# Designs tried in a protein design run: peptides against a protein of PDB entry 8OXM. Part 115

Target 1, 371 residues: chain A of PDB entry 8OXM
Amino acid sequence: FKAEFRLAGGVNLPKIIDCVGSDGKERRQLVKGRDDLRQDAVMQQVFQMCNTLLQRNTETRKRKLTICTYKVVPLSQRSGVLEWCTGTVPIGEFLVNNEDGAHKRYRPNDFSAFQCQKKMMEVQKKSFEEKYEVFMDVCQNFQPVFRYFCMEKFLDPAIWFEKRLAYTRSVATSSIVGYILGLGDRHVQNILINEQSAELVHIDLGVAFEQGKILPTPETVPFRLTRDIVDGMGITGVEGVFRRCCEKTMEVMRNSQETLLTIVEVLLYDPLFDWTMNPLKALYLQQRPEDETELHPTLNADDQECKRNLSDIDQSFNKVAERVLMRLQEKLKGVEEGTVLSVGGQVNLLIQQAIDPKNLSRLFPGWKAWV

## One batch from the design tools (peptide; made by RFdiffusion4, then SolubleMPNN)

Design b2_p15_4_s2 (from b2_p15_4, 8 letters changed)
Fold by OpenDDE base, seed 2:
Structure b2_p15_4_s2 (fold): chain B 371 residues (1-371), chain A 15 residues (1-15)
Amino acid sequence: as target 1 above (371 residues)
Amino acid sequence: SRLDNTVAELQSLLE
């Protein structure tokens, strides 16, 4: 290792280190403390399996449908090394950075990102009707700008078009696979974009198997398909390429039902893979900016010392695991709300749920559903 | 091992 490190910022103050490999190449790595990286490592293996399924199918292979993966090396329950995703930026940093964010640059007369967040925080404890009204006001005065990412990075029109297609395919593939796996916490800092490929990299995979639905503010969308995510697709939005790529991904997932169920069953019963939501994790994910000052960062303890009798823990765990498997089987059969849908019908329902401003207005304000 | 030393170095960077 080099003797110098840099801070990447954020609450856990991850350290960026430079390592010289056995091949003499320098590689940048992110060392996280106080985070359990085992969940990320397991979910990356599931994504690699999904990529293998997508590469075996001729139609998904022809469309280059893949989820971007990164290397994770867990060192302990609270430490690990991530492959630094060189040439990636959080979509939130590009869109809503305080100094130079795309919203401020392209829409200087719109509400600031801070004003939008403040308005949504003020109604956080209000009715769904009041949240919807304020969300619609925020959306009217905060217009999408993510189309400018590809326009800034790719000046050649032919390259620009190909990169916009790569982006749209990446959103489609990650949205459908993320939905099947019940991936949550898809806020704008947990989604990176590659500045060279225009493909998305999903990070922080700790909310899976629909555990986002049991948060104090439950998740109400199947994946992130917000106005900026759609704007990055260009003039066709969710129609055409995105919809077709979702359908083709869903076809492969549904046709791989037995394989996916078997893999997820093994993972759900792996004693080294804690996928369950706990109260401390729920509090951490939905902390208010005002609460950041008093909560000592010690609360990422595996306080598995809730001394419930081992027998009651095992029975409760098994019932949750069974419910997750049943819900996964329903998704892979196209069962939505007690009805069996075609692939096109299921994908259409998921798109409508993801873009519904009523669902988006109910999300935790930290998720930034207006972006 | 070389791996154990690398893990120990990484742990010492997290302290």
Scores: peptide ipSAE 0.016, ipTM 0.425, DockQ to the pose 0.031
Fold by OpenDDE base, seed 1:
Structure b2_p15_4_s2 (fold): chain B 371 residues (1-371), chain A 15 residues (1-15)
Amino acid sequence: as target 1 above (371 residues)
Amino acid sequence: SRLDNTVAELQSLLE
């Protein structure tokens, strides 16, 4: 280990460290403290399994449909080491960085990211109608710019086109796999884009199995397919390549139902894998930046009294796990809203749900659904 | 404009 570290920012102050392996190679690692990486590690294993299924199918293999994975080594319940995704940038940093964000550079007369957030926070406790109206005003005055990522990074037109296709395929694969696993909406800082491949890397997988639906502000989209995410696909948006890649991914997932159910069942009942949403995690995920001051977790709650009601907690857990498995089985059968859909019908419904401004306007403002 | 046309052409070649 080198003696020097860099801070990656954020509340948990993750440290970027350089390590020399036994092979003499330097590797960058992100050391997270006060963060449970077990869920990330488990989700990476599930992604690797999904990738194996996608590689076995000729249609998905030809399209190179993969979800990007990274190495996670949990060290404790509150610490671990992540493979540092060298040559990646958070899409949120590229898009909405206060100084040099693409929105500020390409759309200097649009609302600032701060103005958009303020407007949406003002209506957070208002009706869905008021949220929708303000969201539409924000969207009108905050136009997508993510197309410029590939244009800035890939100057050769042929390379640019290939990278835009790689991006579109990566979004499609991660969207469908993310839907099946119930990852829900993804904060723009938790989606990295590789500056060389244009593929997405999803990090901080702390919300899975539709646990985003039980947040104080429930998720209303199956995955993040916001206007900037779509703009990165280019002129055809969600049509053509994206839709076809979603359909081919969904075909493989549905045809692998038994394998997926078996693996997810093992994970849901693993006593070392806490995937359930707890109130503190829910508060952390939907906390306002201004409220950061006072939540010192007084983790001095006496461990003693919680032992007796373990049977009722265990029964409640099992009922949640069963509901997750049932919903996963429904998804893999194409059951949406009590109706059995074809792969094309299911993918179409999911795309429409994900891009619907009414659904997007209802998301937690901190997750920036206008980006 | 010019980029959009080149994109449309390249897309038509891959269909």
Scores: peptide ipSAE 0.000, ipTM 0.278, DockQ to the pose 0.015
Fold by OpenDDE base, seed 5:
Structure b2_p15_4_s2 (fold): chain B 371 residues (1-371), chain A 15 residues (1-15)
Amino acid sequence: as target 1 above (371 residues)
Amino acid sequence: SRLDNTVAELQSLLE
């Protein structure tokens, strides 16, 4: 290891270390402390399985539909090594960095990212109607700029077009796979973009199997398809390439029901895989920036033995696992709100749900639904 | 093992 490390931004102050391998190659690694990387490791294995399914299908293989994966080596319950996604940046850092973010550079007369966040925090405890009105005002005064990512990084027009296509395919694949697995907490810091490939890398996979719906502010969208995410696709937006790639991904997932159900069943009942949302995790994910100072997670495992009989805990867990499996089976059958949909119908519903400003306005302000 | 030493070094970097 090199003696020098860099801090990555974030609450847990992950350390970026440069390692020289036995092969003489330098490899950048992210060492996370106080984070359970086991869930990330498991979800990366599920993503690899999904990629295997996508590569077996001729239509998805021809389109190079893949979800980007990274290597995770869990070292303990609270530590691990991530393959640092070298040449990636959080989409939030590119878009809404306070000093040199794309919104500030391209839209200097729009609301600042801070003003947008403040306005949405002020209405956080208000009605859905008030949230919607303020969200629409924020959106009107905070126009999308993510189209400029590919324009800045890829000066050659042919390369620019290919990279914009790669981006659109990556969004489509990760959106559908993420929906099937019920991946939540897709805020702008949990989605990286590769500066060379324009593909997305989803990180912090700690909210899966629709556990985002049981957060104090429930998640109301199936995946992140916000205005900047759509702007990065260019003039066609969600139509054409994105929609077709979603449909082809969904078709492969629906044709792989038995395999996906079997894998998820094994994972849900693995005693080493804690996928359930707990109250402390829920509070941590939806903490206000103002409250960050005092709650050192002294995970005092005060095991408040809520002496719920071990039998009642196990029965409650089993009932949650069964509900997750049932909902996964419904998704893979195209059952939405009690109706069986075609692949095109299901994908259309999911797109409409993800772009609906009423759903977006209800999200936790930290998710930054206006970006 | 070499792995245990690497894990211990990585743990010491997290402290």
Scores: peptide ipSAE 0.018, ipTM 0.420, DockQ to the pose 0.032
Fold by OpenDDE base, seed 3:
Structure b2_p15_4_s2 (fold): chain B 371 residues (1-371), chain A 15 residues (1-15)
Amino acid sequence: as target 1 above (371 residues)
Amino acid sequence: SRLDNTVAELQSLLE
């Protein structure tokens, strides 16, 4: 390691270190404290398995369908090393940065990101009807701009077209695999875009196996397919390349049912892999002060001594694990709402659910469903 | 091992 480190900023003050590999290459690493990286590490392994399945299939290999992965080395339950994703930016940082976000630059007469957020926070405790009406007003006055990402980064028309295609394929692959694994918390800061490849990198994988549905504000979409995500695909939107890449990804996942079930079963019963949603985690995810107020929840480790009868915890855990496996098996059979769907029918249902403004309006305001 | 030394160095950076 080099003797010098940099602070990355943020609440946990992660340290950026430079290391020289045995290959003589310099690599940046993020040393993160006070965070459990084991779930991220496990989900990265599952993504690597999915990538292996996608690489074996000729149709998905030809389309270069992959989930971008990063290296995670967990050191403890509260520390680890991440590969620093150099040349990536959060999609939220590009779109809705307070000073120079793409919405402000390209749509200066639209509502500000702050105005949109404020309007949705004001109706957070209101009816679904009131949330829908305000969400539609916000959407009307906050028009998509993510098409400009590829236009700014790729000036050559042939490169621009190739990168927009890479983006669309990355969204499709990550959306379908994310749905199969029940990946949640897909807010605009948990999705990075690579400025060179236009591929997405999904980070903070702490909500999996549909545990987002048991949050105080339940997740109502299978993946992030918001208006800016769609705008980045260009004029065809969800049609053509995106839909076909979703179908081909889903086909590979469904044809790999036994392998995926076996992998997930081993993970769900791993005593070192805490994937279950707990009340404190739920509060942390949906009480994030979006304002800079440093509410350090000192999650002291010591409050694990709530003597819930070990037997009742274990029985409750096993019943949740069994339900997760059953639901995964249903997804991999194409069973949606008690009906067996074709790959095309299942993908169509998921796209419709993800773009439905009624589903989007019900999400937690911090998810920023209008972006 | 070389890995154990690297882990120990990284742990000392978190303290």
Scores: peptide ipSAE 0.021, ipTM 0.433, DockQ to the pose 0.029

Design b2_p15_4_s3 (from b2_p15_4, 8 letters changed)
Fold by OpenDDE base, seed 2:
Structure b2_p15_4_s3 (fold): chain B 371 residues (1-371), chain A 15 residues (1-15)
Amino acid sequence: as target 1 above (371 residues)
Amino acid sequence: SRLENTVKELEELLK
């Protein structure tokens, strides 16, 4: 380890540490000091298993369908080391950085990212109709620009095309696997893009098994398929390569039902894997910038009331775990809203749900559904 | 553009 560290931005002030490997290569590590990285570590193992399933199938192997994984070393319940994904950038930093974001560079006459966020925050407590109207106004005045990522990074047309395909395949694979696992909190800072491969790296995997639906503002989309995510796919958008890669990924997941259920069951009942949403975590994930001032440290949650009988906590946990397994089984059978769908029908429904501006308008403003 | 059409054709072939 080098003695010097850099601060990564954010509330938790993660530290970037340079390490020299036994191979003599310098590698950056991200040290988080306030987050439980055990969830990330477990979810990375699940992604590795999904990658193994995808590599066994000829159709998904031929398409190189994989989820990008990173190394996680949990150090404690509140600290760990992440392999810093060298050569990755948060999609939010590229798109909506206040100084040099792609929206500001390519669409200088559109609303600023700040104006969009402000407008959506003003309607956060309003009706779904008012949220939808303001979201549509924001979307009209904030046009997608993510196509320029590949155009800036890959000047050779043949390389550009291959990288755009790699991006589209990465979005498809991560979207379907993320949906199966109920991965939430897919805001623009939790999705990195590799500047060399154009593949996505999903980070901060603490919202899984549809626990995003029990947030104070429930998640209303199966995965992130916002206008910029689609714009990065090029002129065909969700049609063609994306849809077909989703279908082939879903086919492998559905054909691996028993394996996936067994793995998830073991994980849900692992006492070291706290996947349940707690109120403090929910408040942290959906903290408003204006509420930073009034969080007096006096939420000493008195240790006293958490003596609800260990038996009632265990019964409530078991019922939630059973419900998660039942819903996972439904997804893997293609059961959506009580109807059995084909792979194509299920993938179509998920795409429609993910791109629906009514669903997108209902998301927490911090998720930035207009990006 | 001509590039967009060629890209569209290639994407349709890769469908």
Scores: peptide ipSAE 0.006, ipTM 0.303, DockQ to the pose 0.015
Fold by OpenDDE base, seed 5:
Structure b2_p15_4_s3 (fold): chain B 371 residues (1-371), chain A 15 residues (1-15)
Amino acid sequence: as target 1 above (371 residues)
Amino acid sequence: SRLENTVKELEELLK
């Protein structure tokens, strides 16, 4: 290990360390000291399995449909080493950085990211109608700019076109795989983009199996398909390449139903894999910036008195696990809202749900649905 | 973990 480290920022102050491997290769690593990386490690293994399924199918292999993975080495329940995704940037840092963000550079007369956040926070406790109206006003005055990512990074037109296709394929694959696994908390800091490949890297996989729907502000979209995400695809948006890549990914997932169910069943019943949403985690994920001060982790687990019979806890857990498996089976059968859909019908419904301004306006303001 | 072994076994069954 080199003696120098950098801080990656954030509340947990993760350390970026450079290390030389036994192979003589220098590797950058992120050391997290307060996060349970076991969930990330497990989800990376599931992504690797999904990638194996996608590589076996000729149509998905030819399209290079892959969800980007990173190495996770959990060291304890609260610490681990991540492969630092060198040459990646959070999409939020590129888009809405306060000084040099793409929105400020390309749209200097639009609302600032801060003004958008403030407007949506002011209506957070209001009606869905008021949230929708303010969201539409924010969207009108905050126009997408993510097309400029590929234009800035790839000056050669042929390379630019190939990278825009790689981006679109990466969004499609990760969106469908993420939907099948019920990935939540897809805010703009939990999605990285590779500056060389234009592929997305999804990080912080702590909200899975639709546990985002049981947050205090429930998640209302199947995946992130916001205006900037769509703008990065170019003039066709969600049509053509994106839709076809979603359909081909969904086809492979549906045809792999037994394998995916078996994997997820083993995961759900692993006593070392805490996938369930707890109230403290829910509060942490949807904390207000102003409330950062008081939650000292002095909630001593000494409330022994909720000896609700181990049997009732186990029965409640088993019922939640069974419900997750049933919902996964429905998704893999194309059952949406009690109706069996074709692959094209299911993908179309998911796209419509993900781009619906009514669904987007209902999200937690920290998710930044206008970006 | 037991999970890592099961995922590896499934990856091997998928070879």
Scores: peptide ipSAE 0.006, ipTM 0.425, DockQ to the pose 0.021; fails the geometry check
Fold by OpenDDE base, seed 1:
Structure b2_p15_4_s3 (fold): chain B 371 residues (1-371), chain A 15 residues (1-15)
Amino acid sequence: as target 1 above (371 residues)
Amino acid sequence: SRLENTVKELEELLK
């Protein structure tokens, strides 16, 4: 390891370190402290399995449908090493950076990202109707700009077109696999885009198996398909390549039901894999910038009261795991709201749910559903 | 305009 490190930013201040491998190659690594990386490591293994299924099918292989993965080495329950995704940028950094973000550059007369967030935070405790009205006002005054990512990075028209297709395929694959695994909405800082391939890399996989639905502000979308995510697909939006890639991905997932269920079952019952949402994690994920000051958890909560009967905890855990497996089986059968849908019908429902401004307006404002 | 139409046609061909 080199003696020098860089900060990557964020609440946990992850350290970027350079190391020389036994092969003499220099590699950049991200050392994350204070976070459990076991969930990320497990989810990367599930993505690798999904990629194997997608590569075995001729239709998904021809379309190069894959989820980008990164290497995770958990060191402890609170530390690990990540492969640094060199040549990637967070979508949120490109779109809503305060200095040079694409919204500020291309839409200087629109609302600032801060004004949008403020307006949506003011209505956070209001009715769904009031949230919808303010969300529509925000959306009208904060127009999508993510089309400019590929235009800035790829000046050759043929390369630009190929990369926009690669982006669209990456969004489709990650959306459907993310729905099957219950990843829900993804914060714009937790979606990286590769500046050379235009493919997405999903990081910080701390919400899985629909645990986003039990957050203080529950998720209302099956995956992130916000206006900027759609704008990056170009003029056809969700129609054409995106829809067809979703359908072909869903077809492979549904046809691989037994394999997916078996693997997820093993993971859900792994005593080393805590996928359940705890109250502290829920508070952290939906923390307000104003609430940062008071939650010094004096972790001096006496060890005594957490001796709730191990039997009742185990029974509650098993019941949650069974419910997750049942819901996964329903998704893989195309059961939505008690009805069996075709692949095309299921994909259509999921797309409509994900782009519905009524669903988007109900999301936690901190996750920026207008971006 | 013309680029958007060519892009749409290419997207339809690649569907």
Scores: peptide ipSAE 0.005, ipTM 0.303, DockQ to the pose 0.015
Fold by OpenDDE base, seed 3:
Structure b2_p15_4_s3 (fold): chain B 371 residues (1-371), chain A 15 residues (1-15)
Amino acid sequence: as target 1 above (371 residues)
Amino acid sequence: SRLENTVKELEELLK
């Protein structure tokens, strides 16, 4: 370890530490305090297993279909070490930074990111019809610009094309694997893009196994496939490369059903892996900017062991775990809404659900479904 | 036009 550290900023004051490995290579590490990295660590292991399955299949291997992973070493319930994702930027930082975001640079006459947020917050408690109308107005006056990421970073046309293809493959692989695992909270700050590879890195993996559906504002999309995500794919959008990479990923997942079920079963019953949504976590994830005041979660988890009868908690937990396993088995069989679908039919349904402006308009405004 | 066609052909070959 080098004696010097840098602060990454933010409320938890994470420390960036440079470490020399046994191989003599310097590696940046992010030491987080007051954050439970166990969920991230477990989900990274599941992603590595999915990558192993994808690498064994000839069609997915030829397409280089992988989920980008980072190393997580949990030290405690409140501390851990992350591999710092050097050369990555949050897609939200590129798109909607207040000073120099791509929307402001390329679409200066569109609504500002702040105006869009404000309009959607004003209708947050309104009907689904009112939310849809305002979402459509926001979308009309906030046009996608994420195509410019690859155009800015890759000036050579052949490199630009290769990187746009790598991006599209990364979106497809992470979308399908994320759907199978029920990964939620896919807001624009939880998705990083690598500035050299154009591949996505998904971070903050604390909402899994469809626990996003039990949030106060439930998640209504299977993955993030918003207009900017699609714009980054170029002129074909979701058609061609994206759709086929989704289908090939889904084929591998469905053909690996027994392996995936066994892995997830072990994880769901691991007493050290708290994957269940709790009310405090739900409040934190959907906190209003107006409520950003004094609720520092100094909630010592220790004191509110209200002795709810261990038997009723265990029975409720086991029923939730069984339901998660049953739903995972349905997904891996292609069962959607009580109907068995082909891989192409299932992938098509998921794409349609993810791009539906009615589903997108119902999301929590903090998810920024118009980006 | 030409770039769009080459992109489309390459995307069809990569299909």
Scores: peptide ipSAE 0.000, ipTM 0.287, DockQ to the pose 0.014; fails the geometry check

